# Peptides against a protein of PDB entry 6B4E: the designs that were tried, part 131

Target 1, 295 residues: chain A of PDB entry 6B4E
Amino acid sequence: TNFDKISKMFWHYKDKIAQIKQDIVLPIKKADVNVRNLLSRHKRKINPKFGQLTNSNQQLFKIQNELTQLINDTKGDSLAYHWILNFIAKAVVHQAETEVRVKPESALPLGKLTLYLLVQFPELQELFMARLVKKCPFVIGFTCEIDTEKGRQNMGWKRNNENKWEDNTSYDERMGGILSLFAIITRLQLPQEFITTTSHPFPIALSWHILARICNTPLNLITNTHFVILGSWWDAAAVQFLQAYGNQASKLLILIGEELTSRMAEKKYVGAARLRILLEAWQNNNMESFPEMSP

## One batch from the design tools (peptide; made by RFdiffusion4, then SolubleMPNN)

Design b2_p22_2_s3 (from b2_p22_2, 14 letters changed)
Fold by OpenDDE base, seed 5:
Structure b2_p22_2_s3 (fold): chain B 295 residues (1-295), chain A 22 residues (1-22)
Amino acid sequence: as target 1 above (295 residues)
Amino acid sequence: MKELEEWMKKIDAELEAKRAAL
């Protein structure tokens, strides 16, 4: 694992967030009133749709079509188009932080929707990845110390209105929710209409990077959160990961489930205990995946 | 570990190539 490369990637996306604010978010506030009104209306229509997802593919397709139309309505103005995509990127990640956090299996419909949008609107890809990395650096296997304010901020910790850090459980669950979404995206097949014309924007290889980079992270930087997100990833993608990489995947799952947990056993992390249970379930030929969506 | 690292490097190279093509 090249940590310099990971760090460079992390800061690239941090810079991208700043750029998005400067070049998209702030300029639109000064845009023509008609454009602002359009975007306000679209925002109101788009925002609830992510929460309207169910285990139904029919409902998914409906929402895909509705969002596609709403996004296409903005293409006549490049700034408006990028603004609405950035809004969508933020909304999807927010849905992961809230809904997926409490119902991990909801990552599947959300991930399918997101993957569709990422392919249909390629400009969403950088906006979405930047938001993901900002909120959950684990998606690229980045880790830093959290003993400083800056370190916590870099790792996506939030403060409330009273400037108090969120509790560890809240942070762990949010990271797990975001990582679940990303893991799902990486293991999903492209929609049939795109499979021959487009490469997967966030392929299963990115899951490999997450696991490998965490395995190579200095042990003094490994926290309960690392194990929580690994467990979230496992539920979301382990079956498909094994299908993709076979024996190599198996080795890596053993590394995270057995070796990494063993090395950190003295910490008695709850997340590590759960990951150990997942490993044992797999060893007993009982690895589970999220249920498929209904027609 | 070595085998996994080699495999990871291969995957990284493939991903980088894909990114460069975008």
Scores: peptide ipSAE 0.021, ipTM 0.629, DockQ to the pose 0.482; fails the geometry check
Fold by OpenDDE base, seed 3:
Structure b2_p22_2_s3 (fold): chain B 295 residues (1-295), chain A 22 residues (1-22)
Amino acid sequence: as target 1 above (295 residues)
Amino acid sequence: MKELEEWMKKIDAELEAKRAAL
């Protein structure tokens, strides 16, 4: 693991967020009134779509088509197009922070929708990744110290209006929700219509990187959150990860489930205890995956 | 730390070797 490279990647996306604000978000406020009105209407139509997802593929396809049309309506204006994609990127991550957080299995329909959009609209990829890294650096296996204000900010901690940090449970759950979504995306197959024409934008190899980078993270930087997101990843992708990498995957799962948890046992992290339970379930041939969506 | 890192390096090497063979 090259931590310098990971750090460069992290800061690249942090800079991208700043760029998005300067080049997309702020300029649109000065755009033509017709464009602003269009985007306002589209925003109102798009935003509820993510909450309308169910365990139904039929409903998923309906929403995919509706969103595709709404996004295509903006392509005549490059700024408007990028603005709506950035909005979608933010909305998807927000849905992970709120819905997936409390219902992890909801990551599956959300992930399928997101993957479709990422392929259909390639410009969404950088916007989405930037948002993910900002909100949950764990998606690229980045970790820094959280004993400083800047460190906490870099790791996606939020402050309320009173400048108080969010509680540990809230942070852990949000990170778990976001990571669940990303994990799902990495393990999904491309929609059939794209398999021959496009490579997967966020393939299963990115899950490998997450796990490997966490395993190589200095132990003094490992927190309960690391175990929480590993557990979230496990629920979302462990089965498919094993299918993809076989024995190598097994070794890595043992590393996170047994070795990493054992090394941190003195901390008595709740997330580590859960991950241990997941490992034990696997060892007892009881590894579970999210249920498949209905037709 | 060292043991885990060494183990990870081994796994990565094995994975790279497998990919190179494909």
Scores: peptide ipSAE 0.022, ipTM 0.643, DockQ to the pose 0.147
Fold by OpenDDE base, seed 4:
Structure b2_p22_2_s3 (fold): chain B 295 residues (1-295), chain A 22 residues (1-22)
Amino acid sequence: as target 1 above (295 residues)
Amino acid sequence: MKELEEWMKKIDAELEAKRAAL
């Protein structure tokens, strides 16, 4: 694992967030009142759509069409278009932090919607990835120390209005929710209409990178959160990962489930214990995936 | 660990080749 490359990628997206604020978010505040009103209306229509997702593909397709129309309405103004995409990127990640956190299987419809939008609107890809990396650096396998304020901030830790860090459990669950969404996206096939014309923007190989990079992370930087997000990834993508890479996938799953957990056994991480349970379930031919969506 | 790095490199190369072909 080339950690320098990962670090460069991490900081690239941090810079992208700053750029988005400067070039998209702030300029809209000074834009024409009609543009601001349009975007305000669209924001209000778009935001509820993510919460309206269910286990129904029919409902998914309805929402896809509605969002597509709403986004297309902004294409006449490049700034407005990029602003609405950035809003969507933020909203999707927020949904992962809240809903997927408590109901991991909800990552499937959200992931399908997100993947569709990422392909339909390619400009969303950089905006979305920047938001993901900011909120959950684990999506690119980045880890740094959290013994400093800056380190915690880089790893996506939040402070409340009283300048108190969030609880470890809250952080773990948020990271798990975001990672679940990303994992789902990586293991989904492109919609049939795009398979011949477009490459997958975030393919299953990115799941490989996550796992391998975590395995190569210095043990002194490994925390309970790493095991939590690995467990979240496992629930979201392990079945499809095995299908994609076969024996090599098996080796990597054993590496994270057995070897990494064993090396960290003295820490007695709850996340590691759960990952061991998932490994044992797999060894007993009881590996489960999220339920498929209804027609 | 070295084995994993080799696997990743192989997969990355395959992905790059697929992207270049599209």
Scores: peptide ipSAE 0.021, ipTM 0.630, DockQ to the pose 0.828
Fold by OpenDDE base, seed 2:
Structure b2_p22_2_s3 (fold): chain B 295 residues (1-295), chain A 22 residues (1-22)
Amino acid sequence: as target 1 above (295 residues)
Amino acid sequence: MKELEEWMKKIDAELEAKRAAL
């Protein structure tokens, strides 16, 4: 693992967030009133759609079509188009922080929708990845110290209106929700209409990078959150990961489930205990996946 | 830490070799 490369990626996306603010968000506030009104209407129509997802593929396809039309309506103005995509990127991550954190299996329909949009609108890819890295650096396997204000901010910790940090449980759950979504995206097949025309924008190899980079992280930087997000990843993608990489996947799952948990045993992390249970379930041929969606 | 790094290097090398063979 090249940590310098990971750090460069992390700061690249931090810079991208600043760029998005400067080049997209701020300029639209000065745009023509008709453009601002259009975007306000579209925002109101788009925002509830992510919460309208169910375990139904029929409902998914309906929402895909509706969102496609709404986004296409903005293509006549490049700034408006990029603004609406940035809004979608933020909305998807917000849905992961709120809904997926409490119902991890909801990552499947959300991930399918997101993957469709990422392929249909390629400009969404960098906007979405920048938002993911800002909110959950674990998606690229980045870790830093959290004993400083800047370190906590870099790792996606939030403060309330009283400048109090969020509690550890809330942080762990949010990180788990976001990582569940990303893990699902990496293990999904492209929609049938795109398989022969485009490459997967966030392939299963990115799951490999997450696991490998966490395993190589200095032990003094490993926290309960690392084990929580590994457990979230496991529920979301372990079966498909094994299918993709076979024996090499098995070695890596043993490394995180047995070796990493054992090395951190003195910390008695709850997330590590759960990951150990997941490993044992797999060893007993009881590895589970999220249920498939209905027609 | 060193042990995990060595394991990961080995796994990565094996995975790269497999990909090159495809």
Scores: peptide ipSAE 0.022, ipTM 0.650, DockQ to the pose 0.151

Design b2_p22_3_s2
Fold by OpenDDE base, seed 5:
Structure b2_p22_3_s2 (fold): chain B 295 residues (1-295), chain A 22 residues (1-22)
Amino acid sequence: as target 1 above (295 residues)
Amino acid sequence: DEEKKELEEFEKELEELIKEME
């Protein structure tokens, strides 16, 4: 694992967030009133769509079509187009932090929708990844110390209005929700209309990187959160990961489930305990995946 | 084949990981 490369990638996306604010978000506030009104209307129409997702493919397709039309309406103005995509990126991540956090299986329809949009609108890819890395650096396997204020900020910790850090449970759950979404995206097949013409923007190899990079992370930086997000990843993608990489996948799952948990046993992390349970279930030929969506 | 190359890289990385964690 090249940690320098990972660090550079992390800071690239941090810089991208700043750039987005400067070049997209702030300028739109000074844009023509008609453009601002258009975007306000679109924002109001788009925002509830993510919460309207269910386990139904029909509902998914409906929402895909509706969002496609709404986004296409903005293509006549490049700034407006990028603004609406950035809004969508933020909204998707927010949905992961809130809904997926409490209902992990909701990551599947959300992931399908997101993947569709990422392919249909390629400019969304960089915006979405930047938001993911900002909120949950684990998606690229980045870890830093959290003993400092800056370290916690870099790892996506939030402070309330009273400048108090969020509690550990809240942080763990948010990270788990975001990673669940990302994991789902990495293991989903492209829609049939794109499979022969477009490469997957966030392929299953990115899941490999997450696991491998965590395994290589210095033990003094490993926290309960690492095990929580590994468990979230496991629920979301372990079955498909095994299908993709076979024996090599098995070895890596054993490394995170057995070896990494064993090395950290003295910490008695609850996330690690859950991961061991998942490992044992797999060993007993009882690995579960999220249920498939209905027609 | 890009996929084959990627797998080879993963295999190498995995071996290194295994060695480090033993």
Scores: peptide ipSAE 0.384, ipTM 0.885, DockQ to the pose 0.889
Fold by OpenDDE base, seed 3:
Structure b2_p22_3_s2 (fold): chain B 295 residues (1-295), chain A 22 residues (1-22)
Amino acid sequence: as target 1 above (295 residues)
Amino acid sequence: DEEKKELEEFEKELEELIKEME
């Protein structure tokens, strides 16, 4: 079934995470001291870059160039190169969990930067996707039950040092932040320098899959989080999604905004209520997108 | 071309979704 395929995809990326640890992270710990020192220095230089993003394209380009140079410095050693890319993948997702979580519109500059890096360094794509799926399975439309510890872990729930699960709001916001980033990436056009030479690594079709797969998810597995991330997606990509698929997009938006919310009305999910508000805004020709970045 | 084919597949999927949710 389609669910089996999605599950297989989910576990593929889970396996990839394990592989990354085994083949990239652990070996570097035993690598030459010069390599370790190089990576340590680069890590320190790279980390602040994501926080330096603003709504300025000029600033974006500056950071892109700086990161490009830093990454290129590692290409002489394949293991070091992959390690730094994996680090970047983790850092980007972490930025989504923190900054985008509280400021969704920050997904735009972060998404632009990420998309640039994904195209400039193709090896980043699998590393990034694996990290995304691990942290937020919703990016591929995967859902499982969260009544068990393993289920919660699979869906990206975290425990604190006291072995207590994070609160629902925190989880919802983190998932929303990550999904916002992914949604933005899917709806962004490739940078001009790549349009004619490269295909989009995570195209708008992946947004379609997210929405459709959620619609097909058994209702007993649908939670408030589903509606929260749909709302996050909506803010991030609904306008561009409609532009891409027209009437078919409209139908799918109605399915998630009206039909899915209606089916779950008895649950009185806050996320669902917000999604209905977004739907209504759209119906009143008041659909909004994130502001465009300044030159 | 490929995009058209993809859209057609999406349309089919959408019809199935609509049917199931009605």
Scores: peptide ipSAE 0.384, ipTM 0.886, DockQ to the pose 0.816
Fold by OpenDDE base, seed 2:
Structure b2_p22_3_s2 (fold): chain B 295 residues (1-295), chain A 22 residues (1-22)
Amino acid sequence: as target 1 above (295 residues)
Amino acid sequence: DEEKKELEEFEKELEELIKEME
């Protein structure tokens, strides 16, 4: 694991966020009133759709079609198009922080929708990844110290209106929600209409990187959150990960589930305990995945 | 071909990880 490379990647996306603000968000505020009105209307129509997802593929397809139409309506203006995609990127991540956080299985329909949009609108990919890394650096296996304010900010910690850091549980759950979504995306197959013409934008290999990079992370930087997000990843993608990489996947799962948890046993992390339970369930041939969506 | 190459790289990385964690 090249940590310098990971760090560079992290800061690349941080810079991208700044660039998005400068080149997309701020300019729209000064754009023609008709453009601003268009985007406002579209924003209001788009935003509730993510919450309308269910475990139904029929509903998913409906939402996909509706969003596709709404996004296509903006293509006549490049700035408007990028603005709406950035809005979608933010909305998807926000949905992960709120809904997936409390209902991990909701990551499946959200992930399917997101993957569809990422393929249908390739310009969304960089916008989405930048938002993911900003909110949850774990998606690229980045970890830094959280002993400083800047460190906590870099790792996606939030402060409330009273300038108080969010509690550990809230942070863990948010990170878990975001990571669940990302994990789902990495393990999903492309929609049938794209499978032969397009490469997967965020393939299962990215899950490998997450696990491997966490295994290589200095132990003094490993926190409960690392185990929480590993558990979230496990629920979301472990079955498909094993299917993809076979024995190699198995070895890596043992490393995170057994070796990493053992090394950190003295910390008595609750996330580590859960991960150990997941490992044991797997060893007993009882690994579970999210249920498939209904027609 | 690219997938095979990627897997080979993962295998090498995994071997290194295993050595470091043993």
Scores: peptide ipSAE 0.382, ipTM 0.884, DockQ to the pose 0.885
Fold by OpenDDE base, seed 1:
Structure b2_p22_3_s2 (fold): chain B 295 residues (1-295), chain A 22 residues (1-22)
Amino acid sequence: as target 1 above (295 residues)
Amino acid sequence: DEEKKELEEFEKELEELIKEME
C-alpha cells in the first residue's frame, strides 16, 4: 500500500469538490432564469425518486427511465447537465447517510440505480466519487488522525451550527451507510444492456483496495469506525467478494476479521466485536448476503 | 490478461500483508 498515492487521491477529490463549487454550482446562480427554473423543477422531481426505491426490479426500471428522461432534458445546456448530475451525486450520498444507515439492505436497489446512472451518464462518475471521498474517505482507504479539527473534517466528521461534533455513533452509522452503498456498487454486475460495451466504473477490485489499505493502516490511526465500515462492507459484499477472488479473498477476510481485530483487542471496539461475529458466522458456513430483488 | 495481472498483484500484496500482521 502506497499511502502517498492514497493521500494524493484524497486531495485530488477534495480539490474536485472545490472545483465543482466554483465551476458548476456558483455559475448556475447567474445563469438564465429559464435554466434556473428548469433545474429547480427537475430537482423537485428527482429528489423523491431515491426514496421511492423498493426491492422491486420493476420499480427500479421505472425510476431509471424517469431519471434518464429528466437528465436528458438538461443536455441542451452543458452547465445545466453537469449541475443536475452533481445534484444527483449529492442526493445519492445523502440517501446512503440517511436510509441505508438505518436499513443497510436498501443499498442494493440504490446501488443498482446508481450504477445504471454512472454508466448511462459517464460524467457522473467523477462527481460521485468526489462526493463519496469527501463524505467517507474510507471508500479509497484513506485515514488520518482525528485528534485535530482539520483531521476530523478530513475524515468526514460533521459539526452543527454550534460547532459541536456529531456523536461517535452517528458518525459510525453514516460512514457505514455510505460504505455499504459503495461496496454494493463494486460487487454489482453491469446491466445487461451495457455488459458488452462498457467497463465497470467501480469494479470489485476497489473493494480489495479498501480492505488491504485498512489492513496496512498504522494501528494508532485505527478506530472503531474502521471496524464498523468493515462490517458494513462485509454485509454488503463479502459473498460476492469471495466469489470473485476465491482463496485470496478468504485470506484477506481472515486478515481483517481475525488478525486486525486481534491486534486491536485492547481497545475493545464494539465494531471489532461485530466483525468477529461475522467472521465466525462465515467459518460456520453461515455467511449471509442481502436478499435479491424481486421482478 | 489484465485480470490475471491484477490477481498476481493482489497475491503479492496479500503475502506482504500476511507477513506484516504475523
Scores: peptide ipSAE 0.380, ipTM 0.884, DockQ to the pose 0.876

Design b2_p22_3_s3
Fold by OpenDDE base, seed 1:
Order: sequence, then structure tokens, then C-alpha cells
Structure b2_p22_3_s3 (fold): chain B 295 residues (1-295), chain A 22 residues (1-22)
Amino acid sequence: as target 1 above (295 residues)
Amino acid sequence: KKKEEEEEKFKKELDEIIKELE
């Protein structure tokens, strides 16, 4: 694992966030009043759609079509188009932080919707990835020290208005939610309409990168959160990961479930204990995946 | 061929990880 490369990638997306603010978010405030009104209306229509997802494919397709129309309405103005996509990127990640956090299986319909939008609107890809990396650097296997304020900020920790850091449990759960969404996206097949014409924007190989990079992370940087997000990933994608890479996947799952947890045993991380339980379940031929969506 | 190349790359990476964890 080349950690310098990962660091460069991390900072690339941090810079992208700054660029988005400067080139998309701020300029729209000075745009024509009609454009601003359009975007305000669309924002209000789009935002509830993510919460309307269920385990129904029919409902998913309905929402896909509705969002597609709303996004297409903005294509006449490039700035408006990019603004609405950036809004969607933020909204999807927010949904992961709130809903997926408490109901991990909700990552499946959200992931399907997101993947559809990523393919239908390619400009969303960089906007979404930048937001993901900002909120949850684990999606690219980036880790830094959190003993400093800057380190915590880089790793996606939030502070309230009183400048108090969020509690460890809240952080762990948010990271788990975001990582669950990303894991789902990586293991989903492209929609039928795109499978022959487009490559997967965030393929299963990115899951491999996450696991491998975490395994190679210096042990002094490994925290309970690492194990929590690995557990979240496991629930979201382990079955499909094994299907994709076979024996090599098995070896990597053993590395994170047994070897990494063993090396950190002295820390008595709750997340590590859970990951061991997942490993044991797999060894007993009881690996579970999220239920498939209904028609 | 591409799949085989990718698999070989992953195998090498995995072997490196295993060595680091031993």
C-alpha cells in the first residue's frame, strides 16, 4: 500500500470540496433570481425523495424517474446543473449519516438509487466522491492521527456550536453508515439499461482497496472506528466480495477478522469484538447479506 | 487476460499484507 498516494488522493478531494464551494455554491447566490428560484423549488422536491425509499424496486424506479426529470430541468444552465448535483451528493451522504446509521439495510435502496444517478449523470461522480472522502476518509482507506484538532477534522469528526467534539459512539455510527452506503455501491451491478454501455464508476475493487489499506495501516493509528466500519462493510458487501474474488477474498476477510483483531486485542475494542463475531458466523457457514428488494 | 492480470495484482498485494501482519 502506497500511503503517499492515498494521502494525495485525500487532499485532492479536500481541495475539490473547496473548489466546489468557490465555483458552484457561492456563484449561484449571485445568479439570476429565476435560476435561484428554480433551484430552491427543486431542492425542496428532491430532498424528501431519499426518505421515500423502501425495500421496493417499484418505488425505487419511481423515485429514479422523478429525480431524473428534476435534474434534467436544470441542464439548460450548467451552473444550476452542477449545483443540483452537488446538492444531491450532500443529501445522499446525509441520508447515510442519519438513516443508514440506524438501519444499515436501508443502504441497499439508497445505494441502488445513487448508483443509477452516478451513471445517468456522470458529473455527479466527482462531487459525490469528494463529499464521501470529506465525511468518511475510510472510503479510500485514508487514516491519520486524531490526537490533534486538525487530525480529527480530517477524519470527519464534527464539533457542535460550543466547539465540543461529538462522542465516540456518534462518530462511529456515522462512519459506519457512510461506509455501508459506499460498500453497497461497490458491490451492486449496474442497472440493466447501462450494463452494456457503461463501466461501473465505483467497482468492487474499491472495497478491496479499503480492506487492504486498513490492514496495512500502522497499528498506532488503528482505532475502534476502523473495526466498526469494517463490520459495517462486512454486513453490506462481504457475501458479494467473496463471490467476486473467491479465495483471495477469503484470505483478506481472515486478515481483518482474525489477524487484525488479534493484533489489537489489548485495546479491547467493541468494534473488534463484533468483527470477530462476524468472522465466526462466516466460519460456521452463517454469513448473511441484506435482504433483496421486492419487485 | 485483464481479469487474470487483476487477480495477479491482488494476489501480490495480499501477499505483501500477509507478510506485514506476520
Scores: peptide ipSAE 0.021, ipTM 0.635, DockQ to the pose 0.709
Fold by OpenDDE base, seed 3:
Structure b2_p22_3_s3 (fold): chain B 295 residues (1-295), chain A 22 residues (1-22)
Amino acid sequence: as target 1 above (295 residues)
Amino acid sequence: KKKEEEEEKFKKELDEIIKELE
């Protein structure tokens, strides 16, 4: 693992966030009143759609169509189009931080919707990835120290209005939610209409990168959060990961589930304990996946 | 020393797995 490369990638996306602010967000504030009104209306219509997702594919398709139409309505103005996509990127990640956090299986419909949008609107890909990396650097296997203010900020820690860092549980759960979404996206097949014409924008190989990079992370940088997000990933994608890479996947799952947890045993991380349970379940031929969505 | 050896073993194993996948 080339950590310098990963760091460069991390900062690339941080720069992208800054660029988005300068080139998309700020200009819209000064745009024509009609454009601002249009976007305001669309924002209000789009925002509730993510919460309307259920375990129903029929409902998913309905929402996909509605969002597609709303986004297409903005294509006449490039700036408006990019603004609405950036809004969607933020909204999806926010949904992961809130709903997926408390209901991990909700990552499946959200992931399907997101993947559809990523393919349907390719310009969303960079916007979405930048937001993901900003909020949860684990999605690219980036880790830095969190014993400094800057380090915590880089790793996506939030402060409240009293300038107090969020509690560990809150951080862990948020990271787990975001990572669950990303993991789901990586293991989903493209919608049928795109399979022959488009490559997967965030394929299962990115899950491999996450796991491998975490395994190679210096132990002094490994925290409970690492194990939490690995557990979240496991629930979201382990079955499909095994299907994709077979024996090599097994080796990597053993590395994270057995070896990495053992190496950090003295820390008594709750996340590590859970990961051990997941490993044991797998060893007992009881690896579970999220339930499939209804027709 | 034992811990260091274990760490090196782990890294070696991981490197081998990565190499095999490439």
Scores: peptide ipSAE 0.020, ipTM 0.574, DockQ to the pose 0.051; fails the geometry check
Fold by OpenDDE base, seed 4:
Structure b2_p22_3_s3 (fold): chain B 295 residues (1-295), chain A 22 residues (1-22)
Amino acid sequence: as target 1 above (295 residues)
Amino acid sequence: KKKEEEEEKFKKELDEIIKELE
């Protein structure tokens, strides 16, 4: 693992966020009133759709079509188009922070929707990844110290209006939710209409990167959150990961489930305990996956 | 230090796994 490369990638996306603000978000405030009104209307229509997802493929396809149309309506203005995509990127991540956090299996329909949009609108990919890395650096296997304010900010910790840091449980759950979404995306197959025409924008190899990079992270930087997100990843993608990489996947799962947890045993992390349970379930041929969506 | 040796062993194992995948 080249941590310098990872760090460079992390800061690339941090810079991208700043660039998005300067080149997309702020300029739109000065845009033509008609454009602003259009975007306002579209925002209101788009935002609730993520919460309308169910375990139904029929519902998913409906929402996909509706969003596609709404996004296409903005293509006449490049700034508007990028603005709406950025909004979608933010909304998807927000959904992961809130609903997926409390209902991990909801990551599946959300992930399917997101993957569809990422392929249908390639410009969304960079916007989405930047948002993911900002909110949850674990998606690229980045870790830094959190004993400083800047460190905590870099790792996606939030402060409230009173400048109080969020509690550990809230942070862990948010990170878990976001990571669940990303994990799902990496393990999903492309929609049938895209399989022969495009490559997967965030393939299962990115899950490999997450696990490997965490395993290589200095132990003094490993926290309960690392184990929480690994558990979230496991629930979301372990079955498909094993299918993809076979014996190599098994080795890596053992590394995170057995070796990494053992090395950190003195910390008595709750997340580590759960990961151990997941490992044991797998060893007993009881690895579970999220239920498939209904027609 | 035994702990350091264990860490090195772990890293080595991980590197081997990564090489096998590449």
Scores: peptide ipSAE 0.021, ipTM 0.578, DockQ to the pose 0.052
Fold by OpenDDE base, seed 2:
Structure b2_p22_3_s3 (fold): chain B 295 residues (1-295), chain A 22 residues (1-22)
Amino acid sequence: as target 1 above (295 residues)
Amino acid sequence: KKKEEEEEKFKKELDEIIKELE
């Protein structure tokens, strides 16, 4: 694992966030009043759509169509178009931090919607990835020390209004939620209408990168959060990961489930214990996936 | 020494898996 490369990638997306603010968010505030009004109306219509998702494909398709129309309405103005996509990127990640955090299986409909939008609107890909990396660097396998304020900020830790860091449980759950969404996206097949024309923007190989990079992370940087997000990933994508890579996938799952947990056993991480349970369930031919969506 | 050896073994195994996928 080339950690320098990962670090460069991390900072690339940090820079992208700054660029988005400078080139998209701030300029729109000075844009024509009609454009601002349009975006305000669209924002209000778009925002509730993510919460309207259910385990129904019919509902998913409805929302996909509605969002597609709303986004297309902005294409006449490039700045407006990019602004609405950036808003969507933020909204999707926020949904992962809130809904997926408490109901991991909700990642499936959200992931399907997101993947559709990523393919339908390619400009969303960079915006979405930048937001993901900012909020959850684990999505690219980036880890740094959290002994400093800057380190914690880089790893996506939040402070409350009293300038107090969020508790470990809250952080772990948020990271788990975001990673669940990303994991599910990586293991989803493209919608049938795109399979022959487009490559998957965030393929299952990115899940491989996450696992491999975490396995190669210096042990002194491994925390409970690493195991929590691995568990979240496992629930979201392990079955499909095994289907994709076969024996190599099995080896990697054993590495994270057995070897990594064993190496960190002295820490008695709760996340590690859960991951061990998942490993054991798999070894007993009881690996579970999220329920498939209804028609 | 044992810990270092285990760590090296772990890294080698991972590298081998990665090479097999490439």
Scores: peptide ipSAE 0.021, ipTM 0.579, DockQ to the pose 0.053

